# Ledger of designs, part 160: peptides against a protein of PDB entry 8HF1

Target 1, 320 residues: chain A of PDB entry 8HF1
Amino acid sequence: NVMLYATKPTEVMVSFPHQEQVLTVTRLISAEIEKFYVSLDLMNIGVQPIRRSKSLQCLRDPSKKSFVKQLFNDFLYQMKEYGIYAASIAIISLIVEFDIKRRQAETLSVKLMHRTALTLCEKIRHLLVQKLQDMTYDDDDDNVNTEEVIMNFSTPKVQRFLMSLKVSFADKDPKDICCLVFVERRYTCKCIYGLLLNYIQSTPELRNVLTPQFMVGRNNISPDFESVLERKWQKSAIQQFRDGNANLMICSSVLEEGIDVQACNHVFILDPVKTFNMYVQSKGRARTTEAKFVLFTADKEREKTIQQIYQYRKAHNDIA

## One batch from the design tools (peptide; made by RFdiffusion4, then SolubleMPNN)

Design b2_p20_7_s1 (from b2_p20_7, 8 letters changed)
Fold by OpenDDE base, seed 2:
Structure b2_p20_7_s1 (fold): chain B 320 residues (1-320), chain A 20 residues (1-20)
Amino acid sequence: as target 1 above (320 residues)
Amino acid sequence: MLEYTEPIDYPESVYELPEE
């Protein structure tokens, strides 16, 4: 019985400076969202029929106002955690979502609510794009997708993540790369995917090396809300990663249940590991020889993060 | 004006977690 010693991945921690972003643009955006929340609370959208979807234990706010606020709160989180550049991509996802909801609105009042949300998203998009253009000295090059712009308008965490990718994968054979990137939130997957596409395209050492995809775990998505298009796209993305047509996959933490993802040689945890289950499942994907499991932590949280990882290691060894 | 701090040299921020 050759006990295949499951080669434990090398665990690496990358620290980044904690930076409180006190940008005028982020303050303006936050203030516009707060003003919108006040206006949203005053909107009379009438009594919405409580569609009891049997599958959703969560009492949907019949007003749909809570969902609108959730999307903007998720956007504010992404802007804070990943930076202005990532926010410029994230806002497009809100625009798409609110446009769908506007078109699906059964009442004029609900249609108007989503229209107002869209108008705010377009204003936010303009503010973000204008700020990204402040670095483009040449009036003629509207290209805000350069390595310099991406790095300058990304948080220290995202900067370290991008540098980690460049150092790890520059000029390597694409076939030797099987990389997972874990993020906490569903919408972050698409945001980081868009950021990575632009970064890889702007970085010659990575352009022909990394082919990213993203997936969102099924468990938290009511099948009723997954568009047929999203489900098709997720299946295609998983298949491309399995076939080796993509070598970097961005996943939300919700991949907890049952997606048989191949053995990877690199696993990046971009967001804090909040649960033992997330630690075990994500680390358990780093199964190749010389696999790396990379964590990101703020310098101020370094010691606490180390202690938490030791606790998770101990708990895992006690169960194994 | 840089909105975020210049990327500190990546090697200084990387730590291998000791094996217990």
Scores: peptide ipSAE 0.179, ipTM 0.684, DockQ to the pose 0.044
Fold by OpenDDE base, seed 1:
Structure b2_p20_7_s1 (fold): chain B 320 residues (1-320), chain A 20 residues (1-20)
Amino acid sequence: as target 1 above (320 residues)
Amino acid sequence: MLEYTEPIDYPESVYELPEE
């Protein structure tokens, strides 16, 4: 019963203004994706043989169109929730996935569909990078990874998160840091990881302090879809975090399902806490003396978030 | 005109949640 004697972490709420990035580039990208959906719906993709063992709904789609739409919808979500800088990283994951699917395509029609999706992703990447370059003096692609570019092209939530990391960990001993960052979506882990790598590299106070890793949750629904590479990466990332070779772990809610992670001194919840289990499991990782449990909320949702946390606290005390 | 998100100061946005 190790949960009973853990000092309750200090719960901290960080508010941010709800600002929708009404950028011309985001509108253009959204419009190009919508045009692509219309074209995708018109594509006659023959009925693919349903491989019986695939429990994932996106794999049961005979046309595989639902999976393509899911990836672009996840990208649109990331662009909205984290900003265009994060979107420039997120689009690379789509490019990689569609290139794999294009190569694995059993039919010319499916190959063409993934090729069209890939071409759109390259266009989106170009539009995003071009917009990031508006703040760079030199046309060198490496110059878009500055602290200034990252901050100015991130949502207020991400800005507050990065500032929270800087304030919390600037010039600290890396050995004294054990940080978890929870995100809702699997693809967000990679996006925020890439963003953090670039931010840490551009921030002298953090460069030798924070060593991030990420863990994408196991899709328990189909172990066959986890590439051997993803499983190897997860095991390696967990081991590096256990060995202290990494001191910040970005993870999706799948830590609920029994990944033994060490007691942490900081837990950041970057996305809204949607379930009681997520609250209990994530908070239950903040076990050290003076552990902090940090929530991010839009100012408009602050009161609602506070009330939800109080309900979760009450429910937890009734079970404990 | 640069379309970007203006950085906001961090300290004013941090609140400890009361225990009760």
Scores: peptide ipSAE 0.253, ipTM 0.793, DockQ to the pose 0.062
Fold by OpenDDE base, seed 4:
Structure b2_p20_7_s1 (fold): chain B 320 residues (1-320), chain A 20 residues (1-20)
Amino acid sequence: as target 1 above (320 residues)
Amino acid sequence: MLEYTEPIDYPESVYELPEE
């Protein structure tokens, strides 16, 4: 039991102010999505032919409307939790997904539904980029990827996370870094990955220091529906992290999926720790000497979060 | 209304959780 002799990581809590970004653009985007849901509910897409492929496909809403709503709800969550800059990256993932679904549509009505969703995503993308340009001197999309723009259009949580990375890793040897970043949602992995690529590129002290990868959790509901491409990408990302070609891995629930990830010197929990198992498993990856386990909490939830961590520590010590 | 999130100083936000 090698885990019993692991040095306990230093547990660090980073607080952030609870600021609801009451931006006109976020209100406008939310209102456009709500209008779209009303129109979507009125769309007659017919009964989809149940493709007689095996068992677990039956749980996908035969209307595919629920999947469209899920993607926009996940986008709204990311915009709220991570900010406008992260949302500008997240919307691209929706565009890609809806374009794939549009091309794969078996009926004209389903094709039209995905086309309407794409049109909304392009409008949202334009609104987000235009807002990011408010801090730029020129209208070039490349100029929105500055450290200043990323910071100013990120939520306080994301700002603290980025500052934590900068303080922790500025001018360090890449070989001395093994970092995990845990997020709740699979779509957040890709969003935060894109944000980190741009932030690292805009931050000289992190250039050539951090090489991020992400891992999307296996869709436990339908492992058979993981595209061959997604499975290949996951294997490649894990292998790059094992080989030291990547030194920061963004994960959603990877430890619950039985993916063997190496011992790390930094573990960041970007989203709230909801379960004892998530606490133990994520903390159990911070196993090197001087390892840090970093939590992020809103100031208003700090005391509650501290008490929850103490309860988890106690429960862990009672089992060990 | 500030249409951006003003960065707050990082050091004030960091707390090492004591060992009980």
Scores: peptide ipSAE 0.193, ipTM 0.760, DockQ to the pose 0.078
Fold by OpenDDE base, seed 5:
Structure b2_p20_7_s1 (fold): chain B 320 residues (1-320), chain A 20 residues (1-20)
Amino acid sequence: as target 1 above (320 residues)
Amino acid sequence: MLEYTEPIDYPESVYELPEE
């Protein structure tokens, strides 16, 4: 029995400098969100009737204030980790979500809360777009979607990721590409998808090469709030990737949930690998003979990351 | 002063992890 040596992917590490973003705009945005939290805590939205929705989350914050704070905290995380360009895309998702919740609000107080959150998101969007326009001669929103603007207003991690894509895929045949990009958070999938669409469109060497899709993990905490639209989108995105109509898939923990994805030749881990399961499941998708498994790490965390990967390799070899 | 991320050279940041 020749154990078919599963072709081990080549593991690549890409380092980036740890730069704390000292942007005036990011400080202003953070301060506006903090002021909003103080105002939000003072809002009397009443005791919401405990809908007997079986979801455990409805039990923890009947006020929905924690959920509003979670969305802004996720936005602040994306702004910090991916940069102000990514934040300009992320804020649109908050605008859409708060508009839906404003329309679905059962009480005037909850409607007002979501309206106030929406107004803050619109202000944040304006501040971000205005900052992106500092590199443009024209006040046209479309002029902020250039390769130069995307690169200069992205974190070093995102810059290295985009450069890695350009170097790896420039002028290649789309049929020869099957790429996965793993991110930690569900909201990052859509943010990085929007960033990649704009980057690919602004980069001639990639326009007809990469066709991205994204897949968001099920919201385990509120499966009832997972819109029929999100579930349809996930099924469509998976099918497009299976049919070869998309050749790059951005995903979070979705592949851990047993979604069968074809063998890939590239797997990028944009965020730190935090678990052995994430390492094994993501690496296990890089199954072609020339497959690459690419990790991103801050220079300060490089040695620690390497040691952690060696521990995961050893643990995987002991089970296999 | 335009507050940008400094451009960093890509090739020096990329390395293959040795096989144990």
Scores: peptide ipSAE 0.233, ipTM 0.799, DockQ to the pose 0.062

Design b2_p20_7_s2 (from b2_p20_7, 9 letters changed)
Fold by OpenDDE base, seed 2:
Structure b2_p20_7_s2 (fold): chain B 320 residues (1-320), chain A 20 residues (1-20)
Amino acid sequence: as target 1 above (320 residues)
Amino acid sequence: MVEYTEPIDYPESVYEIPEE
């Protein structure tokens, strides 16, 4: 029961310039990943036992190679969509994942595969950090976590998002803020969370105003891959947001089913709204008086985005 | 250094989506 009588949030669109980030470092990283894929395809890891996951989920690639490629493809997407600074955080998640898988490897060949992936991630991390340091004037100040570095190495979309947070919440009472940030992908939640922590810490007007958390929807996390630690962390994050100890929650699109999140006064959609369900569910969280529903769009996609929102409004009114 | 900051004034990039 979407309560039909909720005050319609003000729908706001924030446009950003479409800049193709042609950085030498991003080209180098992409080329290293492609070389790694060629090497990965040549790796003989033997026949892996088909672990019948009880869930009818897709035939897990018995080689685990497709999963390795998926993680790097997700990283490449994040680097493209959010920028080099976000990528420097995203690569840490890959390092952690490949180290876990390396330790859990039942065969030497699988262990070697994950070790090779890990070595590539460390090389990528070094290339990213070195590029972030191009703005550090002091050779001794390893502090790549300044507002300036974050802004200059973020995509125009992320810059507009951070500016939107600063304009909306600078010097506000933390109790008056209940903000959701929707992202498409699970790994983006952690990446944007890390970025926001650093941005908030570097921005005096936000440092004591915003307390971010993140959650990943349960339904797409195969119980086998969700560590007990991740489940405990998600439960804690949700509880902190309910208790008002966190006032900004980053959510993946997977929150479609069943997390009772309180009424929010701000909902940011950082990634394109791809489905009617995403539109209705995310907008349906902006339920307070004067609630804002904020979309981000490239200037070239502005008109198309407006028309899509009108179609979704119409479809919602026809069902309501 | 490709500064991603073409300073487009943030206010000029913000649009209320009108009611149909």
Scores: peptide ipSAE 0.306, ipTM 0.794, DockQ to the pose 0.043
Fold by OpenDDE base, seed 5:
Order: sequence, then C-alpha cells, then structure tokens
Structure b2_p20_7_s2 (fold): chain B 320 residues (1-320), chain A 20 residues (1-20)
Amino acid sequence: as target 1 above (320 residues)
Amino acid sequence: MVEYTEPIDYPESVYEIPEE
C-alpha cells in the first residue's frame, strides 16, 4: 500500500471575475471570420479523394473546410478565454499551419482556400497588433511585449495566472522549481508558451528563474500527419524537463497518455477540471512535501468548483 | 474609453480549499 504515504498537495483555488471582453477589435475579428465562413461554404473545392487511411474513426470532412473552421474556432476560443495578447500569438500558429497546408495542397481550389484563410489571418494579426500598440508610444512591434501590455490585454484568468507565477517564483532558485501547467486544448499549449516567454522576458524577477517548455498531445485525428518534427520536438521538450533544463512544462492530455514526468512541486490547472481522471493524474504529479495544486475558477463557478473537488477527493480516497 | 482589462487585487482571489 505505497499510496498511503503520498503527501497530499495543498489545493489552492484562484478566483477571477467573469468579464466578457466587449472590445471593438474582437467583434470585428469575429465578424470577419463569420464572413469568411459564408464564403468558405460557397467555395467549390471538389470531392477530395477519400484516402482510405486504415484508422476508420475520423470521418474527416472530405472538403477540409471543417478543419479550417476548427482552427478559426480554436482561435476565437483562445481570444475569448485568454485575451487579445494571447490571440496575437495564437494567430501566428494559424498562419504557419495554413502556409504549410497551402504548400501541401493537391488542387488549385484547396490551395486558394488555404491562401484565403492565410490572408484573413494576416489581417487579424494586424488588427490585434494595432490594438496592442494603443498602449505604446512607438509603432515598434517589440514594444507590445511589455509586462504592462501583456497584463492589460489578458483576461482576468490569465492575469491571475501570471500573478500566481510571479508571487510563487519571484527570485527563487530555478533548481527548486518543477512546475506543470495543464490546459484543455493542444493549441493553448503553444499560445500560453509564447505568452510566458514574453512575460518572463519582460519580468526581471522571473527572467533567470523560469524556463518554460510545452508538450502537445498526439493529434488523434491524424497520427500520420503528426510531423516527424512535432514528435522530435515533444521528445526533446520532455527530455529538457527531465534534465532540469526546463522547470515549467505546459501540457494538455499528454500526461494522461503515460508520459512519465518527474515529481513536481507546483501544478497549475489553467482551464476547468472536467474529469476525475484529469484531477487524479494532474494532482498525482504534485508529489513533493510542499507541493501546490492550483486551480483557476470564475467567481460565479467557485462554489460548483469546490463541490466538484470534494466529490473528486472522496472518489479518490475510496479507490486509494 | 480605454478597452483594457481592469486590474484586480491578487491576494483576495486566492483561497485554500479546506479539507472536509
């Protein structure tokens, strides 16, 4: 019964106000994406040959239109959940993805579709950067990466997360830090990673303290299209975290797939805990004597979150 | 009207979840 001696991490809840971002720029971006969806639905891209990939499961829309819409929907989600600053980073990932797909397009119609999506992403990027520059005196893109700009253009959830990192890790020895950050979506890992790089660089108290990495879950939709580069990068990121060359790891469901990660002293759950398995697996990584397990919740969902944690604690104690 | 997220005090937002 080795499970009995597991030091229970201190469970901490950080609340944030539910602010609907009533920004003109976010409305403009949403309207441009909606107009694009109407145009996309009218595009005749032809019947794509059903590649009989042996894995029966993903009824990919043979048109690839659903995948384009998914990427923009994931972007809209990130803009809503993490803010304009995070969205300015997230849009770069879409630009890269659509550029790759444009180059890999087998037909002129599919190439044009990805080109149109790319042009929209470039427009969105410009709108986001211009809005970030409202706090800057100079039209230099580098001036938007200040602590002040990051904080003011982030959602209350992200502000609380960044402040939690600053308070928890300011001027600490990087060797004493082993931190996990769990997010729901794979695309959020890259977005929050880019945000953290800029935040750490702009925050003197963290610049030599935190070295972030991220892990992206396997794309269950297309294991064959998971680039050899993504798999190599994931393996390298895990190794850097094991070797202590990185002390903060952003991850999604990747740790559920049996990736052995060392015992951590901090586990942050940035997005809502939706399953008992996620709770047990994430909490089970906080194994040091003074380990902290930190949850972020909207004020309106605070009581519901507490009750859910009590249910998960009870269920965990009944199995242990 | 500056369309920024209003800063809120961090310490008041942090709660230890009691053991039952």
Scores: peptide ipSAE 0.318, ipTM 0.804, DockQ to the pose 0.053
Fold by OpenDDE base, seed 1:
Structure b2_p20_7_s2 (fold): chain B 320 residues (1-320), chain A 20 residues (1-20)
Amino acid sequence: as target 1 above (320 residues)
Amino acid sequence: MVEYTEPIDYPESVYEIPEE
């Protein structure tokens, strides 16, 4: 048994200043969502027929209101953690989801609830796009996707992440790159994917170097919410990454589910490492020669993050 | 020994919050 001593990856920490985004637009959006929650709580949508969906999540939200609030809470989280540029992409996912739910609504009251949510999402989208246009000379919607707009309207964490990608991969051979990016939430995968597509397209040094894909973990997806299309897309994305047609994969919790991904030379952890299992599984993918395992931390959380990594290293060495 | 490299000093990311 040649225990291939998988060369332990170099662990890198990228610090970023903790800046709370204090934009008038973010305050306005948050206030509009809170007003919507008050209205949502007052909505009488009646007793929904318990569809005997075997999915535990559909059973947990008899009112369908909790799901609506969850999506907006996830959006608010993404706006806070990744910035208003990322939020402009994240809101599109809400629009798509609420439009599907509006069309699938069995009652007029539920249809109205999702319609009201959609109207709010369109208002939020307009407010975000209008703010992104403050840096554009031309009223053309395509002009908001520049490197400058992306950088200026992203949080310091996202800025440092994008800079890390540029420094690591500028003018490299695409075949020499196998990169994983771990995020906590499923909707963050789509948001960061859209952001990366626009950033890569706007960055000449990366345009023909990085081909991103994303993959969402199944455990948080009720089988009823996992469309056949999403499952096909996940399989295709995994296959493209295995075949080398994609060289950057954005993942949420996927490795804990036993999805076999190839050995990577770069693993980025964009969100805080919350569990020992996540640390071991994500780090265990950085197994090529000179592999890098990159963490992002706020400067104020630097010491706490270091101590947590030391604890995880110790625990890993005690099991190995 | 897993080298924990010190934080990569990227230039200070200018998050220009436009003064409204």
Scores: peptide ipSAE 0.076, ipTM 0.613, DockQ to the pose 0.022
Fold by OpenDDE base, seed 3:
Structure b2_p20_7_s2 (fold): chain B 320 residues (1-320), chain A 20 residues (1-20)
Amino acid sequence: as target 1 above (320 residues)
Amino acid sequence: MVEYTEPIDYPESVYEIPEE
């Protein structure tokens, strides 16, 4: 019995400079969101009927305000971690969500809360698009999706990620590519997907090479009608990746054990590996001959990250 | 002055993590 030792992937670290994007627009947007939180805390949205979820006896009211704050906090995180170009895509997802919640509002006060959040999102979108246009000669919206604009308004981490894709996949046969991209947060999957669509379209060497999809982890919270559509979309995206109609899949770290994804030749970890489980599950997908497992780290955290990977390798070898 | 992040060359930032 020749135990075909699964070929261990080559583990690669890509470093990036720790630059805080000190953009005036980023400070302005953060200040507008903080002002909105003060206003939101003063809003009387009335006692919302308690959903009999046994565990969270918390008033529906805090949950609705908390959900609005969570979406803006996730947006602020994406703007900080991925840059203002990624933020211009992320804000559209907030606009869609708040418009849905505004239409579904059971009370006038809740409807007004979501309308106020939506108005802020449209202001933020305008500020972001206006800043992206600083590199464009023409005021035409189509001119903000160039390789140059994407690169210059992305964080060093995202720049290194895009360069890694270009170097790894330029002019390759699409059939020879099976790539996973892991991100920490659910909303980041869709944001990075939109960024990659625009980057691939602006990069001739990648246009007919990479076909991205994204998969959002199962939201166990509410079986709302949206969760059924999301589950259908997830099944379709996974099927396209299995059929080879997509060759790059963006997923959150919650690839639960039940998603049978084919052996991949490239696995990119865009966000820091925070747990041993994330390391084992993501690395375990890089199973082809000459597979690459690529990590991104700030230069200041490089040594600490290497030591953490050695500890994870040791722990994995002791279990295997 | 356009406030942007200057792209740095990719190859100098890539390290293979050695086997212990």
Scores: peptide ipSAE 0.321, ipTM 0.820, DockQ to the pose 0.061

